# Peptides against a protein of PDB entry 6A30, part 22

Target 1, 150 residues: chain A of PDB entry 6A30
Amino acid sequence: AQDADNVLQPIMDLLDSNLTLFAKICEKTVLKRVLKELWKLVMNTMERTIVLPPLTDQTMIGTLLRKHGKGLEKGRVKLPSHSDGTQMIFNAAKELGQLSKLKDHMVREEAKSLTPKQCAVVELALDTIKQYFHAGGVGLKKTFLEKSPD

## One batch from the design tools (peptide; aimed at target 1 D16)

Design b2_p18_2_s2 (made by RFdiffusion4, then SolubleMPNN; from b2_p18_2, 8 letters changed)
Fold by OpenDDE base, seed 2:
Structure b2_p18_2_s2 (fold): chain B 150 residues (1-150), chain A 18 residues (1-18)
Amino acid sequence: as target 1 above (150 residues)
Amino acid sequence: MLPSVQKRIEKLKEAAAL
């Protein structure tokens, strides 16, 4: 439990500020779309950190954020000024691009198979992240999270 | 679920209800 908490803290700290902002400024459908893209990003980052050597992570996260940013423009943002909302989303997306730097805080295994302890930590971390993205029902559906590649 | 994450979930739920 404590090891999983330590692994998750840097990721959660980065996600919390940005998701809290998105939850306040985005309409529910837009928020769900943002959460889906962040879920994919987090899962891909975790997969690469655990399974693949860290060769190309910065370019891929930036490309994923940029490729899916076009889908966010169609959403109704509830901010006092439309310009400020777009800039806030852009800034938050830029901060989320720093998730690639959190690779050093995740279970860094070299090309060796995870130890049973590391596997247990990863499983607990994945379950915890699924619960976080579900957010007690305001986030992503459980069925979506369960079908997503881990 | 980790207590630290539960607190984060509650904060996110509160933000989404605004």
Scores: peptide ipSAE 0.358, ipTM 0.847, DockQ to the pose 0.737
OpenDDE base, seeds 1, 3, 4, 5: peptide ipSAE 0.347, 0.338, 0.354, 0.351; ipTM 0.842, 0.837, 0.844, 0.842

Design b2_p18_2_s3 (made by RFdiffusion4, then SolubleMPNN; from b2_p18_2, 6 letters changed)
Fold by OpenDDE base, seed 2:
Structure b2_p18_2_s3 (fold): chain B 150 residues (1-150), chain A 18 residues (1-18)
Amino acid sequence: as target 1 above (150 residues)
Amino acid sequence: MLPSVQKRIEKIQKAAKE
């Protein structure tokens, strides 16, 4: 559904730059660890976003995420030296850490029951994110993604 | 799968093979 795509685009745009970088610079085992932590962060953020604000505020999360992402445009992709790779990981981790801070500003409104349409969008969004993190087999295992307590 | 997401997955797969 177009609604699920609209909800996912801001998150995917943020993840694409970081995951592409990590896929290039990290060994497979390190990449999997990074993906696991990102998965937990994304799931926790989605859970709070779904439970606390109406789906209309996901545009606000996307907008807030977009405002923080604009700072990285000017870096010429020089092949990271080992020192540059660590700094890039640190910067990416810092950007991802700002996602957690965004989480703290979301006022816990009473858990309104999602409409059937909203539930369908959320289910599609979750399935899509699972597929994205699986990345056709180069990412996380399906068994790990399915066992997530979500 | 959403076409936009498929393209993103392909990008990651390419990056991981590089």
Scores: peptide ipSAE 0.372, ipTM 0.876, DockQ to the pose 0.759
OpenDDE base, seeds 1, 3, 4, 5: peptide ipSAE 0.360, 0.350, 0.370, 0.361; ipTM 0.872, 0.866, 0.876, 0.870

Design b2_p18_2_s4 (made by RFdiffusion4, then SolubleMPNN; from b2_p18_2 with V1M E7K E17K)
Fold by OpenDDE base, seed 2:
Structure b2_p18_2_s4 (fold): chain B 150 residues (1-150), chain A 18 residues (1-18)
Amino acid sequence: as target 1 above (150 residues)
Amino acid sequence: MLPSVEKRIKKIQEAAKE
C-alpha cells in the first residue's frame, strides 16, 4: 500500500546510507551484529511510534530524522582507510543514537487501539522491514527476524 | 514486496558483494 511506503521511506532513507556503508566496510559477522542492533532500535522505535502518536506523527519522526541526516552530504566518498572506517562507524552510531533520543521525546499517550486499516499498514511495514533486514540472505536470518518479541 | 524496498535491497546486496 502507498501508505506503508510513505511510512517507511524516511526510515529506509536513513538506513540505506548507513547499511550500504556498513556492507562495504564491515566483514560479514560485523555487519550482522550491526544489523541486529539496528533491528532492535528500529523495532523499538516502531513500537513506540505505533503505540504513542497517531500515524500523522510518523511524518514528524521522518522529518526529525531528515533534519539530522542533512549534515553528512558533503563527504566525498574516499575509500575509507582503517581510521576513516572507524570514524564513519562512529558517526553512523552517533546518528543512530540520535534516533534513540528522538524516542525519549515521544510522550506516552494512552495506547489508542489502531483501526483495522492502521493495523494492516503496520503489518505490511513490519513485513517489509523484515525483508529489508534479510536483504535476500546477505543480512539477518529469517529465524532471527521472526523470533523478535516485537 | 514494495518496489522501492526491492531496489534498496538490491543496492545492499551489491554493496555486500564488493
Scores: peptide ipSAE 0.373, ipTM 0.874, DockQ to the pose 0.698
OpenDDE base, seeds 1, 3, 4, 5: peptide ipSAE 0.355, 0.348, 0.371, 0.359; ipTM 0.866, 0.863, 0.872, 0.866

Design b2_p18_3 (made by RFdiffusion4)
Pose (drawn by RFdiffusion4):
Structure b2_p18_3 (pose): chain A 105 residues (1-54, 100-150), chain P 18 residues (1-18)
Amino acid sequence: AQDADNVLQPIMDLLDSNLTLFAKICEKTVLKRVLKELWKLVMNTMERTIVLPPSKLKDHMVREEAKSLTPKQCAVVELALDTIKQYFHAGGVGLKKTFLEKSPD
Amino acid sequence: VHELEDAITDAVMKMAEV
């Protein structure tokens, strides 16, 4: 849990002062649109940075084997990910839980 | 908007370092 907090700390320091600034000055729809968009952005950047997928093999160029995360690493990733979801839900001001769960991103 | 996108990308890279 402490490790997951440390992982999320950089992105939370960035969004905190912000998300906070918004919903204070945005209409509900405007806020929801921004959060939906920031959500897509975070999920996409994570997909293309911490988990970028894995060369000519014999003759025909095959994808390499993925280097598995350690068990502790897998757990930290899962928890941190589940935490960002709750962060965007924000207990009922942010995105609905139903939206986040069915988010294709 | 583009500055914010870049800032998010940098923050996520910092997550990868951790």

Design b2_p18_3_s1 (made by RFdiffusion4, then SolubleMPNN; from b2_p18_3, 12 letters changed)
Fold by OpenDDE base, seed 2:
Structure b2_p18_3_s1 (fold): chain B 150 residues (1-150), chain A 18 residues (1-18)
Amino acid sequence: as target 1 above (150 residues)
Amino acid sequence: KEKLKQQIEEAVLQSAKV
């Protein structure tokens, strides 16, 4: 539990902030697409966080995620006009795209076999994130989350 | 939108209890 929480909390804090904003500004179809991209990003980030030495990379991932999240905070909460919403979606998509590009520059160190403890943490974290992204049936479909290659 | 937000918040809250 505690180890899973330590891995998840920085990710969840970022996701909560971003999803709250996206839920306000996005249409349902756009929001689902954003959720799918966030799902991929989170899965990839978790894989790296668990495979890489835990202590230095949580701060790095938290800092990377926070740096990308801070780019969005400069928008003072003005009521989303349709034009502002489109620009915010574009900016969010650009930020997600930048996070995806950062993936390509992180050297795939050899997939060290996860220890049994790390596997248990991953399993708990995956279940938690699946529930989060499913959001009681209003988020992503369970079948999508279960069949995700990530 | 508000329903999705609420369900996300509930899922996060449940995850923190585990």
Scores: peptide ipSAE 0.040, ipTM 0.562, DockQ to the pose 0.067
OpenDDE base, seeds 1, 3, 4, 5: peptide ipSAE 0.035, 0.028, 0.024, 0.026; ipTM 0.555, 0.556, 0.542, 0.538

Design b2_p18_3_s2 (made by RFdiffusion4, then SolubleMPNN; from b2_p18_3, 11 letters changed)
Fold by OpenDDE base, seed 2:
Structure b2_p18_3_s2 (fold): chain B 150 residues (1-150), chain A 18 residues (1-18)
Amino acid sequence: as target 1 above (150 residues)
Amino acid sequence: MEELRKQIEEAVLESAKV
């Protein structure tokens, strides 16, 4: 319980501030549209940030992308002989093989399933957010929040 | 919308540090 409240507090403070403002300035139809977009945004952000392990491997992808970006400047069109094409394909296949190992390693690291404690915190957090967006019936319908494909 | 997205992303990131 306390862990879920601590996790939610930053999101709730932000939502309270913005939704209070939107409730004052928006018509009911516009407000419902804004609430739907905010719901999608919160759900997508929570999924990416909490459920998907932070891609801390931006360092590996960043190093791979940074190595390829420097090569484009020297436009000397020397037609390399047929042998270089095979080596480029072999290197590309080796890089694809490393990407498959990275995918297997990412699948192994992404298989860090949320601990049962983390799942319980996320479930409680989701219920609190649903109640907030429902806003005693003024906000989004419960059926929308429960059946959201987001 | 972009600023609000950024603020939500930051708030979710702060929430995930707890």
Scores: peptide ipSAE 0.034, ipTM 0.629, DockQ to the pose 0.816
OpenDDE base, seeds 1, 3, 4, 5: peptide ipSAE 0.025, 0.028, 0.024, 0.030; ipTM 0.613, 0.619, 0.601, 0.622

Design b2_p18_3_s3 (made by RFdiffusion4, then SolubleMPNN; from b2_p18_3, 11 letters changed)
Fold by OpenDDE base, seed 2:
Structure b2_p18_3_s3 (fold): chain B 150 residues (1-150), chain A 18 residues (1-18)
Amino acid sequence: as target 1 above (150 residues)
Amino acid sequence: WEELKKKIEEAVKESAKV
């Protein structure tokens, strides 16, 4: 539990911050598309994080997410003018792109097989993220989440 | 969105209990 929470908390904070922003500026259909892209990104990040020793990755992901999260705190969510909304989407996409680059730095360590404990933490993390994105049926369809490469 | 947010918050709280 605690190890899974340590992995999930930075991701959930990032997702909550971004989704809160997108929900204010996007229609329901656009929000669903954003959720799908975020899901793909999270799954892709997790898939690569699983290949690396989780402990070093938590610190790196946490530091990277914290470094990007500090930029969002001062933004009084004024209803962005159309220009401001586009810029915020661009900034969010840029932040997501930085997560993708972190992914490339992670690939270089030898794919060590996860310990059974690490596998259990990852499975719990995946289930939690699936529940998050499903959001009791209001979010993404369970069938979509299950068809994503687990 | 408020319903979605609420469900997300509930899911996070449930995960923290496991």
Scores: peptide ipSAE 0.039, ipTM 0.576, DockQ to the pose 0.065
OpenDDE base, seeds 1, 3, 4, 5: peptide ipSAE 0.031, 0.022, 0.026, 0.027; ipTM 0.569, 0.557, 0.568, 0.565; seed 4 fails the geometry check

Design b2_p18_3_s4 (made by RFdiffusion4, then SolubleMPNN; from b2_p18_3, 11 letters changed)
Fold by OpenDDE base, seed 4:
Structure b2_p18_3_s4 (fold): chain B 150 residues (1-150), chain A 18 residues (1-18)
Amino acid sequence: as target 1 above (150 residues)
Amino acid sequence: WEELKKKIEEAVLESAKV
């Protein structure tokens, strides 16, 4: 539980801040697309967080999320006009795309077999994130979330 | 759409309580 919370909290904080913004500025179709990209990002981030050594994880995720989140914090104050919302979505999509590319540059440290404790933490984290993205049935479809390579 | 926003907010709040 506590270890799961430590891994999830930075991700959730990022998701909360971004999704709240996106929910305000995006149309339904755009938000669904953003949710799908965020889902992929979260899955990729979790995969990395779990595979990376524990000591580097909080600082690296925190730094990655802060480095990418700092780009978003500068935009926090102005209620974006509809036009500003589109640009923010574009910027967010660009940032997400850059995060995806960062996957290819992170040295594939040998996938150390997760301990049973780490697996349980990951499963709990995944379930929480799936619930979040499903949003009581109005978000992403369960079938989409379940078909995502865990 | 407003319901989706609300449900996302609720899910966020629930996830923070866990």
Scores: peptide ipSAE 0.035, ipTM 0.535, DockQ to the pose 0.064
OpenDDE base, seeds 1, 2, 3, 5: peptide ipSAE 0.033, 0.030, 0.024, 0.030; ipTM 0.530, 0.541, 0.541, 0.524

Design b2_p18_4 (made by RFdiffusion4)
Pose (drawn by RFdiffusion4):
Structure b2_p18_4 (pose): chain A 105 residues (1-54, 100-150), chain P 18 residues (1-18)
Amino acid sequence: AQDADNVLQPIMDLLDSNLTLFAKICEKTVLKRVLKELWKLVMNTMERTIVLPPSKLKDHMVREEAKSLTPKQCAVVELALDTIKQYFHAGGVGLKKTFLEKSPD
Amino acid sequence: SEAEERIEKLAEELKEAE
């Protein structure tokens, strides 16, 4: 849990002062649109940074084996991910839980 | 956790702003 906090700390420091600034000065729809968009952005960047997918093999270029995360690493990643979701739900001001769950991103 | 506490504070601040 402490490790997941440390992982999310950089992105939370960035968004905190912001998300906060918004909903204060945005209409509901405007806020929702921005959060939906920032949401897609975070999910996409995570997909393309911490978990980029894995060469000529014999003759025909095959994908290499993924280097598995350690058990502790897997758990930190799952928790941190579940935490960002709750962060964007924001207890009922951010995105709805139903939207986040069915988010294709 | 620290992240849960920050999420709770953020949710309170957003609800108050509304």

Design b2_p18_4_s1 (made by RFdiffusion4, then SolubleMPNN; from b2_p18_4, 7 letters changed)
Fold by OpenDDE base, seed 4:
Structure b2_p18_4_s1 (fold): chain B 150 residues (1-150), chain A 18 residues (1-18)
Amino acid sequence: as target 1 above (150 residues)
Amino acid sequence: SSSQERIKKLTEELKKAL
């Protein structure tokens, strides 16, 4: 459990910051769409991290997300007017889109088989992040979260 | 766990917005 938490903390730090902002500025349908796109991004990132480098204790996901998220931490952004919200969503979507391009630069290193412990940590992390996006039923539907992001 | 507390926090924030 603690190992899974440690793996998720950097992801959740990024997500918490962005989702808190989006929850404040987005109307319901936009917010749901943002959640879906973030879910896809997180799943794709996790899948890549599982497939590409062995889960070294350095949360490569966290480092990758933090490397891209460091651009967002600097803004103690005063809640901008309604016009600025759309631009923030666009910028966030652009930053998230750049995470999708990271796929092209991660060379397929031979998938070192995860140890049974690492597999258990990943499974628990996956379940936890599903719960995170489900958000007690307010977030994404379980049926959506159970679909493999294509 | 820390993650569970974060889930609860997000749940409450989303409940306000959705």
Scores: peptide ipSAE 0.436, ipTM 0.894, DockQ to the pose 0.701
OpenDDE base, seeds 1, 2, 3, 5: peptide ipSAE 0.308, 0.324, 0.425, 0.313; ipTM 0.832, 0.841, 0.891, 0.831

Design b2_p18_4_s2 (made by RFdiffusion4, then SolubleMPNN; from b2_p18_4, 9 letters changed)
Fold by OpenDDE base, seed 2:
Formats: C-alpha cells, structure tokens, sequence
Structure b2_p18_4_s2 (fold): chain B 150 residues (1-150), chain A 18 residues (1-18)
C-alpha cells in the first residue's frame, strides 16, 4: 500500500546511507554491531511515529530520522591517516548507540490507538524491516528482532 | 511496490557484505 511505502522510504534512506558506508569498511562483527544500533534507532523512531499520529507523514518520519542521523554527521569521522581504522569504526558505532538512547528523553505520551489501517501499515513495515535486518539468516537473529530494543 | 523492490535490493547489498 502507498501508506506502507511512505513509512518505509525514509527508513530505507537511513539504512542505505549508513549501511552502504559501514558495509564497505567494516568486518562482519563490527557490521553486526552497527546493525543492532540501527535496529534500535529504527524501532524507536517507529514507536514515536505511532505515539504521535501526525508524524505518520513521510516528511516527519524523515525529519526524525534525519535529526538522529545528523548526530552522526557532526562526528565527521575525519579519517585521521594514522588512527587505527578499527577505533574509528568503533567510535562511529558508539555514536549510533547513543542515538538509540535518545528515546529516554522523550515523554511517553499516551499511545493513541492506531486505526486498523494504520496497524496494518505498521505491521507490514515492521515485518519488512525485520526481514532486512535478518538478511536471510546472516544478519541479526530473529530472537533479537522480536524483542524490544529497549 | 517500489519500496519492496528497494528493500530487496538493500537486503541483497547487506547480504553481500555479511
């Protein structure tokens, strides 16, 4: 449905921008760590979007994701020519982890009940994103994806 | 959908990196 596409598009933009870079420079273990932090960020963003019905607009979801992503841009990893690339990757992964914790500062307003249509859209989006992070079994474990990232 | 095709492509890229 068009509504699911509107939810998924900004998430895919976030995933593409972050994981394309990390996939090129990280070994598998580091990449999985990055995936876990991105998963938490995406889940937290989706939860906020559900709690705040006006944020179901693609522009608002994109703005939320971009606000979290800008925290990573200010850490313009100047690749110091002499620092262990592993340490830089670790620092970048740590910064992503800090972005996932931004949830703790948001007042949990009363979760407005989603309409059946909104529930179906969120469910479809969530399943699609879980499949992405699972990556046919080589990514994150199903048991991890089924738990709250909190 | 366009989004489904895109996420499949992204998933492929991720799988190649893992």
Amino acid sequence: as target 1 above (150 residues)
Amino acid sequence: SASQKRIEELTKKLKEAL
Scores: peptide ipSAE 0.431, ipTM 0.895, DockQ to the pose 0.641
OpenDDE base, seeds 1, 3, 4, 5: peptide ipSAE 0.430, 0.418, 0.405, 0.418; ipTM 0.894, 0.890, 0.884, 0.889

Design b2_p18_4_s3 (made by RFdiffusion4, then SolubleMPNN; from b2_p18_4, 7 letters changed)
Fold by OpenDDE base, seed 4:
Structure b2_p18_4_s3 (fold): chain B 150 residues (1-150), chain A 18 residues (1-18)
Amino acid sequence: as target 1 above (150 residues)
Amino acid sequence: SASQQRIEKLTEELKKAR
């Protein structure tokens, strides 16, 4: 469990920061769409990161996301409290764009077979991130999360 | 866990959405 938390920490830090912002500025329907796109992004990123890099105890996901996440945090757009709706949407789109760049910066390494322990950590991490996006039922539907992202 | 706390926090933040 702790290993899964450590794996997810960098991505969750980034997601928490951005989703908190989006929840403040987006209407619920727009927010739902943002969540769906973020889910696809996260799943695709995890697939690339889990299948391809050697998972060390400090999972490559954690290391890569910490390295790049720190870069993103430094470049994070601060939303003015008095910004008009158009500027707010623009800033939100810019933040989403930064997340997309993070995906692209994940280096594809040689695929290694996971140990049983690593598989268990990945499974728990996947379940945890699904719960995160479900957000007690106010996020994405379970049926959506159970489908393979396109 | 830390992740569960994050889930709970996100849940509350999303509930506040307009």
Scores: peptide ipSAE 0.599, ipTM 0.941, DockQ to the pose 0.673
OpenDDE base, seeds 1, 2, 3, 5: peptide ipSAE 0.591, 0.591, 0.584, 0.588; ipTM 0.940, 0.939, 0.938, 0.938

Design b2_p18_4_s4 (made by RFdiffusion4, then SolubleMPNN; from b2_p18_4, 7 letters changed)
Fold by OpenDDE base, seed 5:
Structure b2_p18_4_s4 (fold): chain B 150 residues (1-150), chain A 18 residues (1-18)
Amino acid sequence: as target 1 above (150 residues)
Amino acid sequence: SASQERIKKLTEELKKAK
């Protein structure tokens, strides 16, 4: 469990800030779409973490997300305090467009073998991140999270 | 765990969405 937490910590740091902001600036329908696109990005990132030779298992997910998810930077989506509601909606729509484009550029590489311990950590991390996106039932539906992210 | 606490926190934040 601790290893899974360590693996997820970098990605959750990024997601926490951005999702908190999106929850403030998006109505529920838009927010749901944002969550779905973020989920696809996260799943693709995790896939690459499994298939790529890692520097460290604990660092790869966060590093890959930061490397590919530049459009998801906290500073990029954060609005000035003087921004009106129209500007907030515009920025949210812009970020959604960027997320969709980013997904299309994610390519799968050759897979590596994992030790049983690494497999267990990955599975627990995957389950945990599903719970994260489900968010006690106010996030994505279980049926969506269990389907292919493609 | 730390992740479970983060899930709880996110849950509360998303509940505030309009």
Scores: peptide ipSAE 0.592, ipTM 0.938, DockQ to the pose 0.689
OpenDDE base, seeds 1, 2, 3, 4: peptide ipSAE 0.587, 0.584, 0.579, 0.590; ipTM 0.938, 0.938, 0.937, 0.939

Design b2_p18_5 (made by RFdiffusion4)
Pose (drawn by RFdiffusion4):
Structure b2_p18_5 (pose): chain A 105 residues (1-54, 100-150), chain P 18 residues (1-18)
Amino acid sequence: AQDADNVLQPIMDLLDSNLTLFAKICEKTVLKRVLKELWKLVMNTMERTIVLPPSKLKDHMVREEAKSLTPKQCAVVELALDTIKQYFHAGGVGLKKTFLEKSPD
Amino acid sequence: LEEEIEEAVEKMKEILLA
């Protein structure tokens, strides 16, 4: 849990002062649109940074084997991910839980 | 803001692998 907090700390410091500034000055729809968009952005960047997918093999270029995360690493990732979701739900001001769950991103 | 998010995520990667 402490490790997951440390992982999210950088992105939380960035969004905190913001998300906070918004919903204070945005209409519901405007806020929802921004969050939905920032959501897609975070999920996409994570997909393309911490988990980029794995070369000529014999003759025909095959994808390499993924280097598995350690058990502790897997757990930290799952928890941190589940935490960002709750962060964007924001207990009922952010995105609905139903939207986040079915988010294709 | 997008670039800042990318940088923040890169920091997450460093922290995770440390």

Design b2_p18_5_s1 (made by RFdiffusion4, then SolubleMPNN; from b2_p18_5, 8 letters changed)
Fold by OpenDDE base, seed 2:
Structure b2_p18_5_s1 (fold): chain B 150 residues (1-150), chain A 18 residues (1-18)
Amino acid sequence: as target 1 above (150 residues)
Amino acid sequence: MKEEIEKAVLESKKILLS
């Protein structure tokens, strides 16, 4: 449980901040599209975080994810005017792009078979994230989440 | 939609803390 929390917490913090913003400013169809891209990003990030060497690097990823998540000031976002929404989407996309760049710097060490402990952490993390992205039926379809190649 | 996302986040956190 604790290991799963250590992996998920930074990701969830980032997702919470971004999805709250997107839910406010995006139409449903746009939001679903964003969720699909976020899903791919999260899956790729998790895979790398878990496959990569010991917990010290996970803390670095967590710290990087937290640093990017803190950039969205918890300001009481007054309902952004239409012009503010575009800039907010751009900023959020830029933050997500930085996560993608972190992906490129993570050396693919050889696909070391996950230890049983790591597998259990991944399984728990995946279930939690699937529920998150499903969002009670308003998010991504379960079938998409289960059949995702990511 | 926002409310459902917030609920999902909250549920996910509960699972992690259990």
Scores: peptide ipSAE 0.035, ipTM 0.580, DockQ to the pose 0.072
OpenDDE base, seeds 1, 3, 4, 5: peptide ipSAE 0.022, 0.022, 0.026, 0.024; ipTM 0.524, 0.452, 0.579, 0.490

Design b2_p18_5_s2 (made by RFdiffusion4, then SolubleMPNN; from b2_p18_5, 10 letters changed)
Fold by OpenDDE base, seed 5:
Structure b2_p18_5_s2 (fold): chain B 150 residues (1-150), chain A 18 residues (1-18)
Amino acid sequence: as target 1 above (150 residues)
Amino acid sequence: MKEQIEKAVLESKKILES
């Protein structure tokens, strides 16, 4: 539990901030697309956090997530006017695109076989994340989450 | 939609804390 929490908390904080915003500004179809991209990002981040040595990379991922999450000032979520909403989506898409590029630059170290402990942490984390992205049926379909190659 | 996301987040946090 504690190890899973340490891995997931930064991700969940990022997701909480972004999904709350996206739920307000996006129509359903756009939101689903955003959720799919976030799902890929979360899976990739989780894989890296668990597979890579915990100390240096948690700080980098935490710093990356925190840098990208801090750009969302906790401040005045003014209900974006339709124009502001579009710009926010564009900015969020740009940030997600930069994270995707980071994926391309990070040499896919051969997926080292996870230890049984790491596997258990991943399984717990995956269940939590799947529940989160499903969002009581309004988010991503369970079939998508289960069959995703990510 | 927002309410369901918030509920899912809360439930997920409870699982992590257990």
Scores: peptide ipSAE 0.025, ipTM 0.565, DockQ to the pose 0.068
OpenDDE base, seeds 1, 2, 3, 4: peptide ipSAE 0.021, 0.024, 0.024, 0.023; ipTM 0.470, 0.469, 0.484, 0.472

Design b2_p18_5_s3 (made by RFdiffusion4, then SolubleMPNN; from b2_p18_5, 10 letters changed)
Fold by OpenDDE base, seed 3:
Structure b2_p18_5_s3 (fold): chain B 150 residues (1-150), chain A 18 residues (1-18)
Amino acid sequence: as target 1 above (150 residues)
Amino acid sequence: MKEQIEQAVLESKKILYS
């Protein structure tokens, strides 16, 4: 339980901050695309956190996640003009793209088989994350989440 | 949709911090 919470908390903080913002600024079709990219990011982040636990990378992920979270001060979200929303999405996508490049540096270690404990943590985390991304039917389809290659 | 996503986030927080 505690190990699953340690993995889920940073992910949930990331999702809360980003999904709240994207839900406000994105049209439905754009939001679905963003959700798919966030799903991939979450799966990759979870894999790294559980499978590849060097403390240094958690700090980098945490620092990257914290840098993104601090900008959402409770200020009156003036509905960014359509142009401002596009720029925010572009910046968020650029930052997500930089996180994907971090994948290329970490992929060099052979996919070690997960221990039974790690498998149990992953299964619990996956169920929670799938439920979150499904969002009562307004998010991603269950069939997509189950068939995702990530 | 937006309100439902916000509700899902809130419910997920309740589960995580329960």
Scores: peptide ipSAE 0.033, ipTM 0.589, DockQ to the pose 0.064
OpenDDE base, seeds 1, 2, 4, 5: peptide ipSAE 0.024, 0.022, 0.022, 0.027; ipTM 0.584, 0.573, 0.544, 0.585; seeds 1, 5 fail the geometry check

Design b2_p18_5_s4 (made by RFdiffusion4, then SolubleMPNN; from b2_p18_5, 6 letters changed)
Fold by OpenDDE base, seed 5:
Structure b2_p18_5_s4 (fold): chain B 150 residues (1-150), chain A 18 residues (1-18)
Amino acid sequence: as target 1 above (150 residues)
Amino acid sequence: MKEEIEKAVEESKKILLA
């Protein structure tokens, strides 16, 4: 419980500040819409940041592709002879296959799966956030919070 | 708002992994 509270503290501080403001300035229907969008944003961000292994920055693939892409000067691509083209495609496919394996390996290395303890903390944290957004019934409906793809 | 949430979640992740 305490661990979940500590993990949630940054999010809760932000939510408390913003929701207090929104509650003051928004009509009830507008507030509910804001809450729904905020809920989606929080959940999606948590999923991507905490639960899903860090997608190796498309920036690294982009940077790797960008670093390898700088060397192809506009040399007049002599149409490789039919045989050379097939071999190049095969090699490119093989390299792409290796890149996919590398991606899987990199994703696997960086994807430190959450420990069971950390998973439990995240689950408690999610429940707390759900309760927060429900706000004793004056916030979002439980059905909405439960149907959100976890 | 999105950036602020992303930052808060990132901090939460740091706490979780510590």
Scores: peptide ipSAE 0.326, ipTM 0.877, DockQ to the pose 0.874
OpenDDE base, seeds 1, 2, 3, 4: peptide ipSAE 0.282, 0.276, 0.322, 0.284; ipTM 0.860, 0.858, 0.877, 0.860

